# Ledger of designs, part 314: peptides against a protein of PDB entry 7PB4

Target 1, 105 residues: chain A of PDB entry 7PB4
Amino acid sequence: KMLNIKEYKEKLLSTLGEFLEDHFPLPDRSVKKKKKNIQESSVNLITLHEMLEILINRLFDVPHDPYVKISDSFWPPYVELLLRNGIALRHPEDPTRIRLEAFHQ
Target 2, 218 residues: chain B of PDB entry 7PB4
Amino acid sequence: DALQMAVGYFEKGPIKASQNKDKTLEKHLKTVENVAWKNGLASEEIDILLNIALSGKFGNAVNTRILKCMIPATVISEDSVVKAVSWLCVGKCSGSTKVLFYRWLVAMFDFIDRKEQINLLYGFFFASLQDDALCPYVCHLLYLLTKKENVKPFRVRKLLDLQAKMGMQPHLQALLSLYKFFAPALISVSLPVRKKIYFKNSENLWKTALLAVKQRNR

## One batch from the design tools (peptide; made by RFdiffusion4, then SolubleMPNN)

Design b2_p26_4_s4 (from b2_p26_4, 15 letters changed)
Fold by OpenDDE base, seed 3:
Structure b2_p26_4_s4 (fold): chain B 105 residues (1-105), chain C 218 residues (1-218), chain A 26 residues (1-26)
Amino acid sequence: as target 1 above (105 residues)
Amino acid sequence: as target 2 above (218 residues)
Amino acid sequence: SLKEELLRLLVEELVILTAELKELEK
């Protein structure tokens, strides 16, 4: 039973990864180069897959404080995407912190 | 090959210079239809054309005609189905095209080479139960896909809620009966023992073609 | 959008599966 669930989870993760790559890719860094003046914050944006992984891990690793601090590596449109779809929730007192929805409770 | 030219036309789009765009489109569409109904299409051709039919590249009438002729010669690639489902999510296809796709998917289910990735899309299909137009066909699809691992308390609740809303539909009862089979503890409600599971005959559109495919692959 | 709905569903399933795995590991 445990092996079957693990295998299913792995397959689901793979499917999610492919889905995210196809439909929610990071914007090409090339387009931002033309506007000269905005400070080159060379912040490496993480993929939506990586963001979700962080959120899922935090939900289960620290269930009493499942919130993740939004870093500069979090692409703002991804954060908004997760929030508007009820996948993530903002911390009621700290808008810089988000949690994954506890779909299992 | 006339078929290759037709598929290439749909893939690349109309060349700007052709004065008779509509006539050319119709010619290529008829070519695809003729080959599909006579011999079936190769998996690669289905991959290309199915993607086009759901991408919104062409109008609804053209997409409908393409989708109706997605008849395999031998097999349909699972990857093609996964890609097709991804297009359903983008929402560029009409409601009628979505219905037709689910009918097609049920009708062609046995011709799909693998089911592993399709099974991972179980949750997506399950969510589509909320669409009244899709519900009968989605129930049939889920009946084919459902494993014990898919039967979860939250899905049972959703099915029961749906039943409360739309009544005791045969397709919903069939799916609930399967759920009860896998997880009897989750469904306390006595379901009428139906001797025969009745789904809408989604295969009716392709009945003749499917018979021909089965005969060729014997 | 249907795309966003699919995303939600996939994440929901992942969370549920992860919870089940954690319960089986205790």
Scores: peptide ipSAE 0.623, ipTM 0.530, DockQ to the pose 0.565; fails the geometry check
Fold by OpenDDE base, seed 2:
Order: C-alpha cells, then structure tokens, then sequence
Structure b2_p26_4_s4 (fold): chain B 105 residues (1-105), chain C 218 residues (1-218), chain A 26 residues (1-26)
C-alpha cells in the first residue's frame, strides 16, 4: 500500500512538472527591454514547481508555522496565481509570508 | 500520401495564399475522415490531430469533426490523452467539445496503450463531475479508472452530495457501488443492489468503427 | 481559467497523497 502511494505520488509529481513546464513557464530572460533602470537584479527565479515543492514541504515539516517567506526568487505572477486560485494563503499579519492551503485537512 | 498531406495541413496550418481555404480544409478533413473510418489512424496521426482538435487552432465545427474521426488503427498513446486533457484545461473548448472528448475517451479506453499517467489525472476527472453535462461520462470514465487508493473520504462526501443534488442517477450509483466495494467502511448508506451497471451509450458514435478495429487486431 | 483549475486540482491531490504517506510512515 505504501509503495503504491509513493509510486503514484512520483507519477503525479512528474505529470505536474510537465504540466507546469508547458503551461506556466518562466518568462524568457531574453526580453531585454532596453530600459536602462530596471536593475539587472541577477535574481535567479525559481520555477513554479520548485515554489510548490517548498510550500508543500513547509506545510508538512512545520505544521504549526507552515508559512514561507517570499524571496526575490519568487516570481510575483506565480505568487498571485497561487493566491488567486486558493492554493496559497497570505499570512494575516505579514504580507511577505504565504502558506499552502491544507487540502488534507 | 493523401493522409500525410492532410495531417500536415492541419499541423502546419493553412497556407495564407490559397484563395479557396475552405475547399482545401474540407478536402483534407474528408481525407482524414475517410481513412479513419476505413482503416483507422496510426498512433502518431492521432497524437497530432487530437492535439489540434483541442488546441483551438480551428473552429468548433472542424474540431468536432476531427474528434469524431480519432479512430485508432491499433493503439492510442497515453501521452496523446494526457496532452489532450492539458488542452482541455487551457483552451476555450466548447462544452460540446468537452462532452465529445469524454465520450471518445470512454469509447477508446481499451485502445489506450497504458493507463498509469491517465490514473494520475483522476482528481481532475473527478472535479469534472460537477458539470451536469459531463457527469454521466465522467462517472463512466471514473468507473474504469478507480482503484482502491483513489477512494478517499472527501471524494465519498462529494459523491453523496452530488447524489443529494441530482438524485439517484444510474451512472452515479454505479460509481458509488464501486467505491463501496473498495471501501465499505466509508459508505454507510445502503445502496440498491444493481445487478447491471448502466452507463450512457457513449460508444454509439463509434460502434461500427470499434467493431472494425477489433476485427483487424484479432 | 481551466488551466488554473487543473493546477489547483493537481496540487490538492499532491497534498492529500503527501499527507497519506506521512501517516503511513508513523
């Protein structure tokens, strides 16, 4: 039973990964809009898959404080996407922290 | 080959310069239809055409005709089905196209080479039960897909809620009976013992073609 | 959007499966 669930989870993760790559890719770095002042913040944006992994891990590893601090690596449209769809919730007192919705509960 | 030319036309799109775009489209569509109904389509051809039908590249009428002729010669690739489902999520597919897709999926279920990835989409299909137009066909699909590991308390609650809303529909009863078989402790409600499982005849559109496919693969 | 709905469903399933695995590991 446990093995079957693990295998299913792995397959689901793979499917999710492919889905995210196809439908929610990161913006191509190549749109160098020439406007000078956007600080080339060399911030490596993480994929939506990586973001979800962080949020899921935090939800289960630290259930009493399941919130993750939004870093510069979090692409703002992804954060908005998760919040808009009820996948994530913003901390009531700290707008820089988000948690995954506890769907298992 | 006329079929390769037709598939290539749908894949690459109409060449801008042709004055008779509609006649060319109709010619290629008829070619695909004729081959599909007579001989079936190769898995690669189904992969291409199924994606096109659900991508929104063409109008609803064309997409509907393409979907109706997605008849395999031998097998359908699971990957093609997964891609198709992904398009259902992204595209402005009409309600009629969605219904047709689920009917097709149920009708062609045995011709899909693998089910492992499709089983991962269980939750997505289950969520589609809320659509009244899709519900009968989704129940049938879920009946084919459901494993013991899929039977969860929250899904049982959702099915019971749907039953309360829609009444004792035969397709819903069939799915609930399967759930009770896998997890009797989760369903305390007495279900009528139905000796026969009745789903809508989704196969009716392809009945003749499916018989021909089975005969060729024997 | 249908895309966003599918995303939610996939994440929901993943969370549920993760919870089940954690319960079985205890």
Amino acid sequence: as target 1 above (105 residues)
Amino acid sequence: as target 2 above (218 residues)
Amino acid sequence: SLKEELLRLLVEELVILTAELKELEK
Scores: peptide ipSAE 0.619, ipTM 0.528, DockQ to the pose 0.553; fails the geometry check
Fold by OpenDDE base, seed 1:
Structure b2_p26_4_s4 (fold): chain B 105 residues (1-105), chain C 218 residues (1-218), chain A 26 residues (1-26)
Amino acid sequence: as target 1 above (105 residues)
Amino acid sequence: as target 2 above (218 residues)
Amino acid sequence: SLKEELLRLLVEELVILTAELKELEK
C-alpha cells in the first residue's frame, strides 16, 4: 500500500511539474531589459513547482507553524495566484508569511 | 511522404509568402484525413496534431477536422492526452471542440497506452460535470476511470446535487451506480436497477474506423 | 479559470497523498 501511494505521488508530482511548466512558466528574463531604471535585482526567481514544494514541506515538517516567509525569490504573481485560489493563506498578523492550505484536515 | 509534409505544415505553420494558403491547408487536411481513416495515425503524429487542434493555432473548423481524424494505427500516448487536457485549461478552443475532445477521449480510451496520469486528472474531469454540454461524456469517462479511492463523500454529494438539478439522467445514474458499487455506505438512496448501462454513443463518429483498428491489431 | 482550478485540484491531491504517506510512515 505504501509503495503504491509513493508511486502515485511521484506520478502526480511529475504531472504537476509538466502542467506548471506549460501553463505557469516564469517570465522570460528578456522582457526586463528595456526598462533601464528597474534595478535588475539579480534575485533568481524560483519556479512555482519549487515554491509549492517548500510550502508542502513546511506544512508537514512544522505543522504547528506551517508558515513560510516570502523571500525575494518568490515571484509576486505566484504568491497572488496561490492566495486567490485558496491554495495558500496569508498569516493574519504578518503579511510576509504564507502557509499552504491544510487540505488533509 | 505526403503525410509527413502535411504534419510538418501544421506543426511549423503556414509559410507567410504562399499566395494559396487556403488551398495548401485544404490539401494537407485531406492528406491527414485520408491516411487516418485508411490506416490510422502513428502515436507521434497524433501527439503533434492533437496538440495543434487544441492549441488555438488554427480556426475552429480546422481544429474540428483535425480532431475528427485523430484515429490511431495502434496506440495513443497518455502524454498526448495529458497535454491535450492542459490545452483545455488555456481556453483557446471552442466549447464544441471541448465536447468533441471528450467524445474522442471516450471513443479512443482503450487505445491509450497507459492510464496512470489520466487517473490523476480525475478531479479535473469531475469538476467538468457542471458543464451541461460536457456532462454526458464526462460521466462516461469517469465511469471508465473511477476507482474505489476516487469515491469520496464530497463527490457523492456533488453527483446527488447534480441529479437533483438535472433529473435522473441515464449517464448520471450509471456513474452513481458505480459509486454505490465501490462505496455502498456513502449512497443511501435507492438507485433504480438498470439492466443496461446506457451512455450516449460517443464512438459513433469513429465506429467504422475503430472496427478497422481493432481488426488490424488482432 | 479552468487552469487555476486544475492547479488547486492537483495541489489538493498532492497534500492528501503526502498526509497519507506520513501517517503510514509512523
Scores: peptide ipSAE 0.622, ipTM 0.516, DockQ to the pose 0.544
Fold by OpenDDE base, seed 4:
Structure b2_p26_4_s4 (fold): chain B 105 residues (1-105), chain C 218 residues (1-218), chain A 26 residues (1-26)
Amino acid sequence: as target 1 above (105 residues)
Amino acid sequence: as target 2 above (218 residues)
Amino acid sequence: SLKEELLRLLVEELVILTAELKELEK
């Protein structure tokens, strides 16, 4: 049973990864070339996949405080995407922290 | 072989330098069509081509033709179907392609190797009931997929609302009857006991091909 | 959007499966 679940989880992760790559890619850095002056904040954006991984890991690794601090690496539209779809929740007192929805609870 | 070359062409895309892109495309498409209808396609070939058909890599006409020839030799991988469904969400495929996909999915349902992951997409399929063009086929698909655990009060409400909006459609009645079977307490409305479940377009585009597949696998 | 709904469903299932695995590993 455990093996089957693991296998299924792996397949699901793979599917999710492909899905995210195809449908929720990172914004192409190419669009920022035109406006000269804004300091290229050298902040490497993480993928939505990486965001979800962080959130899932935090949910299970630290269940008593499952919130993740939103870093500059989090692309704001994807944060909003997760929130508006009920995938993530904002911390009630700290809007800079989000958690994954505990779908298993 | 010719099929591998054709699949490779669709996978890699047209090489920029070919002056006769359309002729090459047509040649490869015909190759795929011929093999698919004659022998069926391997699961790996379906995986590649189905993804391509729904990705929006090619035009609607090409995608439609590819999708129409997604005939298995033996089985279709569930993973291929899941990937395909993911493409439906991106909006790169036409409405007609979506309809065709659901028709295909219903037609090929028995040839899909596993249903576990597809069952997890139940909610996604259910949401597609709102599309009038998809509704008949989605109802049929849901009829095939629905388990007791899928029958939730909110889905019952949505189906009843849809029935109120669209009228008593046979495909919707079939699904509602199944829902009532699993959860009679959730459906207070007396549904006509139809002895025969009827889904619109039960005769699919692949009838002949499916018969051939069944004969080869027997 | 259907895309966003699918995302939710995939994540939901992933969370559920992860939870199940964590319980089995205890």
Scores: peptide ipSAE 0.619, ipTM 0.500, DockQ to the pose 0.500; fails the geometry check

Design b2_p26_5_s1 (from b2_p26_5, 13 letters changed)
Fold by OpenDDE base, seed 3:
Structure b2_p26_5_s1 (fold): chain B 105 residues (1-105), chain C 218 residues (1-218), chain A 26 residues (1-26)
Amino acid sequence: as target 1 above (105 residues)
Amino acid sequence: as target 2 above (218 residues)
Amino acid sequence: SEQLLRLMVEELVELTAEELELEKKL
């Protein structure tokens, strides 16, 4: 039973990864180079897949405080996407923290 | 080839210069329809045209006609189905197109080359049970897809709630019976022993075409 | 699409929860 769940989870993660790459790719860094002035914030943006992984892991690792602090590596459109679709929730007192929504009560 | 020109037209869109856009569209649509019903379409052609039908690029009438002629020569690529489902989520297609797609998916289910990725979309299909227009066809699809691993307590609860709302529908009973088969401990309710699983004949639209496909592949 | 993403995430959460429950029973 456990092996089947693990295998299914791995397949789902793989499919999710492919889906996210196809439908929610990071903007090519090449487009931002043309606007001259603003500081090259060399911040490596993480993929939506990585963001979701962080949120899921935090939910299970720290269930009493499942919130993740939004870092500069979090692409703002991804944060908005997750919030708008009810995948993530903002902390009521700290808008810089988000959690994965508890889908299964 | 006339078919390649027709597919290319739908893929690239109408070239601005043609004064008679509607006549050209109709010509290409008829070409696709004729080939699809006579010989079936290649997997690549289905991939292109299925996406077009669900993307909202054309009007509902055109999309409906394209979707009705998504008849395989041999196989349908699973990737094409996954892409199609993604378009359903974008919401650019009409409700009638969604119904037709699920009917098509059930009818063509055996011609899809792989089921691994489609099985991963189980949750998406299950969520579509809440749509009253889709529910009969989604139940049929889920009946084909459901594995023991998909039968979870929360899904059982949702099905029972749906049954309470919609009543004892034959398609819902069929799905519940399958759920009870896989997980009898989760379904305490006595389901009437229906001797015949009755799904609406979603296949009727393609019955003749499906027979022809099976004959060619034998 | 955004709805499909939600559903996939829900499934992942459920699977992860089930996996953890099974691991605790071992």
Scores: peptide ipSAE 0.459, ipTM 0.517, DockQ to the pose 0.577; fails the geometry check
Fold by OpenDDE base, seed 1:
Structure b2_p26_5_s1 (fold): chain B 105 residues (1-105), chain C 218 residues (1-218), chain A 26 residues (1-26)
Amino acid sequence: as target 1 above (105 residues)
Amino acid sequence: as target 2 above (218 residues)
Amino acid sequence: SEQLLRLMVEELVELTAEELELEKKL
């Protein structure tokens, strides 16, 4: 039973990864070149897949404080996407922290 | 090849300069229809045309006609179905197109090469049960897809709530019976022993074509 | 696409929860 769940989870993660790459890709680095004045902060943006993984892991690792601090690696449109779709919640007192939504068990 | 030209037309879109755009569109659509019903379409052609039919690139009438002729020569790629489902989420297709798609998906289910990724879309299909127009066809699809691992307490509750709202529909009863088979402890309600599972015959639109496909692949 | 994302994430969370529950029983 456990092996089946693990295998299914891995397949789901793979499918999710492919889906995210197709529908929610990171912006190509090339678009930043023309507007000179925005500081090229060489911040490596993480994928939406990686962001979701961080949020899910935090939910289960620290269930009493499931919030993740938004880093510079978090692409703002992804944060907004998660919030507006009810996938994530912003901390009520700290706007720099988000959690995965507690999906109704 | 006339079919390749027709598929290429739909893929690239109408060239702006043609005075006879409607005649050209109709010509290519008839070409696709004729080949699909006579011989079936290759998996690559279905991939392209199915995506076009659901993308909202053309009007509802054209999309409906394209979708009706998505008849495989041999197999349909699972990836094509996953892409199609992604377009359903974008909401550029009409409600009638969604119904037709689910009917198509049920009718063509056995011709899809793999089911692994489609099974991962179980939650999406299950959520579509709330649409009264889709519900009969989604129940049929879920009946084909449901594994023991998919039968969860929250889904049982949702199905029972849906039954309370809609009444004892044959398609809901069929799905609930399958759920009870996999997880009898989750369904305390006595389901009427139905000797025959009755789904709306989704295959009626493609019955003749499906018979021809099965005969060619034997 | 966004609705599908939510549903996939919900299922992933559910599977993760089930996995952890099974691990605790071992």
Scores: peptide ipSAE 0.457, ipTM 0.514, DockQ to the pose 0.579
Fold by OpenDDE base, seed 5:
Structure b2_p26_5_s1 (fold): chain B 105 residues (1-105), chain C 218 residues (1-218), chain A 26 residues (1-26)
Amino acid sequence: as target 1 above (105 residues)
Amino acid sequence: as target 2 above (218 residues)
Amino acid sequence: SEQLLRLMVEELVELTAEELELEKKL
């Protein structure tokens, strides 16, 4: 049973990864807006896949505080996507924190 | 060839300059229809046309006609089905197109080359049970897809709730019976032992075509 | 696409929960 679940989970993760790459790719950073001064803090935006992994892992690793702090690596449209579709919830008191929604009520 | 030109027309869209756009569209649609019903379509042609039919690029009448012609020569790519399901989520297709798609998916199920990715979409199909128009066809699809691993307590609850709302529908009973087979401890309710699982013989719009496909692939 | 994403995530969460429950029983 355990092996079957692990295999199925791995397959699902692979399929999800492909799906996210196809439908929700990160914007090409190629808009070199040449504006000189602002230190291009090359904030490495994470993929939606990585964002979901962080949220899922936090839910299970710290179930009593399942909230993840939104970093600069979180692309704002992805955060909005997750919130709008009820995949994530914003913390009621701290808008910089989000959690995975509990699907199993 | 005429088919490649027709597929290319649907893929690239109508070139603005043609005065007789409707005649050109009808010509290409008839070409696809004729080839599909006589010989079936290649997997690549189905991939392109199925995506177009569900994308909302054309009107509902055209999309319906295209979808009715999604008859394989040999196999349908699983990837084409996954892409098609993604379009169902975008909501640009009509309710009638969704119904037709699920009917098509059930009818063509044996011709899909692989089922691995389709099985991963189990949750999506299960959520579509709440649509009264889709429910009979989704139950049939789920009956074909359901594995022991898919039978979860929350899905059992949802099916029982659906039965309470819709009554004892034959298609729902068939699915519940399968669930009970895989997980008897989750379903305490005595289901009537129906000897014959009757999914509504929705007149398989493709019955003749499917017979021809099976004959060609023997 | 967005609804499909939600459903895939839901299933992934369920599988993860089941996996963890089984690991605790080991």
Scores: peptide ipSAE 0.457, ipTM 0.519, DockQ to the pose 0.595; fails the geometry check
Fold by OpenDDE base, seed 2:
Structure b2_p26_5_s1 (fold): chain B 105 residues (1-105), chain C 218 residues (1-218), chain A 26 residues (1-26)
Amino acid sequence: as target 1 above (105 residues)
Amino acid sequence: as target 2 above (218 residues)
Amino acid sequence: SEQLLRLMVEELVELTAEELELEKKL
């Protein structure tokens, strides 16, 4: 039973990941090449799927401090999307930290 | 071929230079409608047009007409359905388009070639039960999709909560009865023994078309 | 669209919670 749930969850996440990649793709690295001077910080942006996975895992792994620090790998439009839609909340005292919204309350 | 030209028009979008964009659109839409209702569409044509109907590329009226003529000649690709559900998540389609899509999905369910990937979307469909407009059609879809592994305590609670809010709806009772069949220990509530599972099938927009498809594939 | 994403995330959270509850019973 547990194995089936894990497999189902993994498959669901995979399907959602593909969906999010198709509809909310990361900006192609190619467009920012023209303005030379912005340090090409080689920071690999994570997918929206990966961002959600991190937030969900943190909520359950550390329920007393469910906040995730926003890294340079977090694409700002995704953070904004999550905040605007009430999926995530910004930490009241630290704007660099976000949590998943408690949907069960 | 007139159909290929019509599909190509919807795929590539309207050429800017046409003075009478609306007449051209209507011509191509009528071509698709005529072929779909007479012969059905190939799986590749459905893949393209279904994606367009849900992408928000065109207005709601056009999307609705395209979706209404998503009638297969033989089969619908599961991949097309997965892509379509992905567009529902983006939410560029109207509520009426979502309802129509679920109605279409239920109506065309037997013509989908595989169900493995659709079964992975079970949680997404289940979450859509909270939409009052979608709930009857989603219950029907879930009735077709539900396996023993999908029946979880939290989903049982959600269905019972929905029943408390909406009352003893026939579509919800049908789904609960299936849940009780797979997991009797999770549902202690006495469900009325319904001899016939009744989903609102009476208004299937595709009833005549589906009969024709079944006759062609015999 | 945004509501649908929220509902999907909620479902994922619930599935994760159920998984963890089952793990605690093992």
Scores: peptide ipSAE 0.454, ipTM 0.510, DockQ to the pose 0.391; fails the geometry check

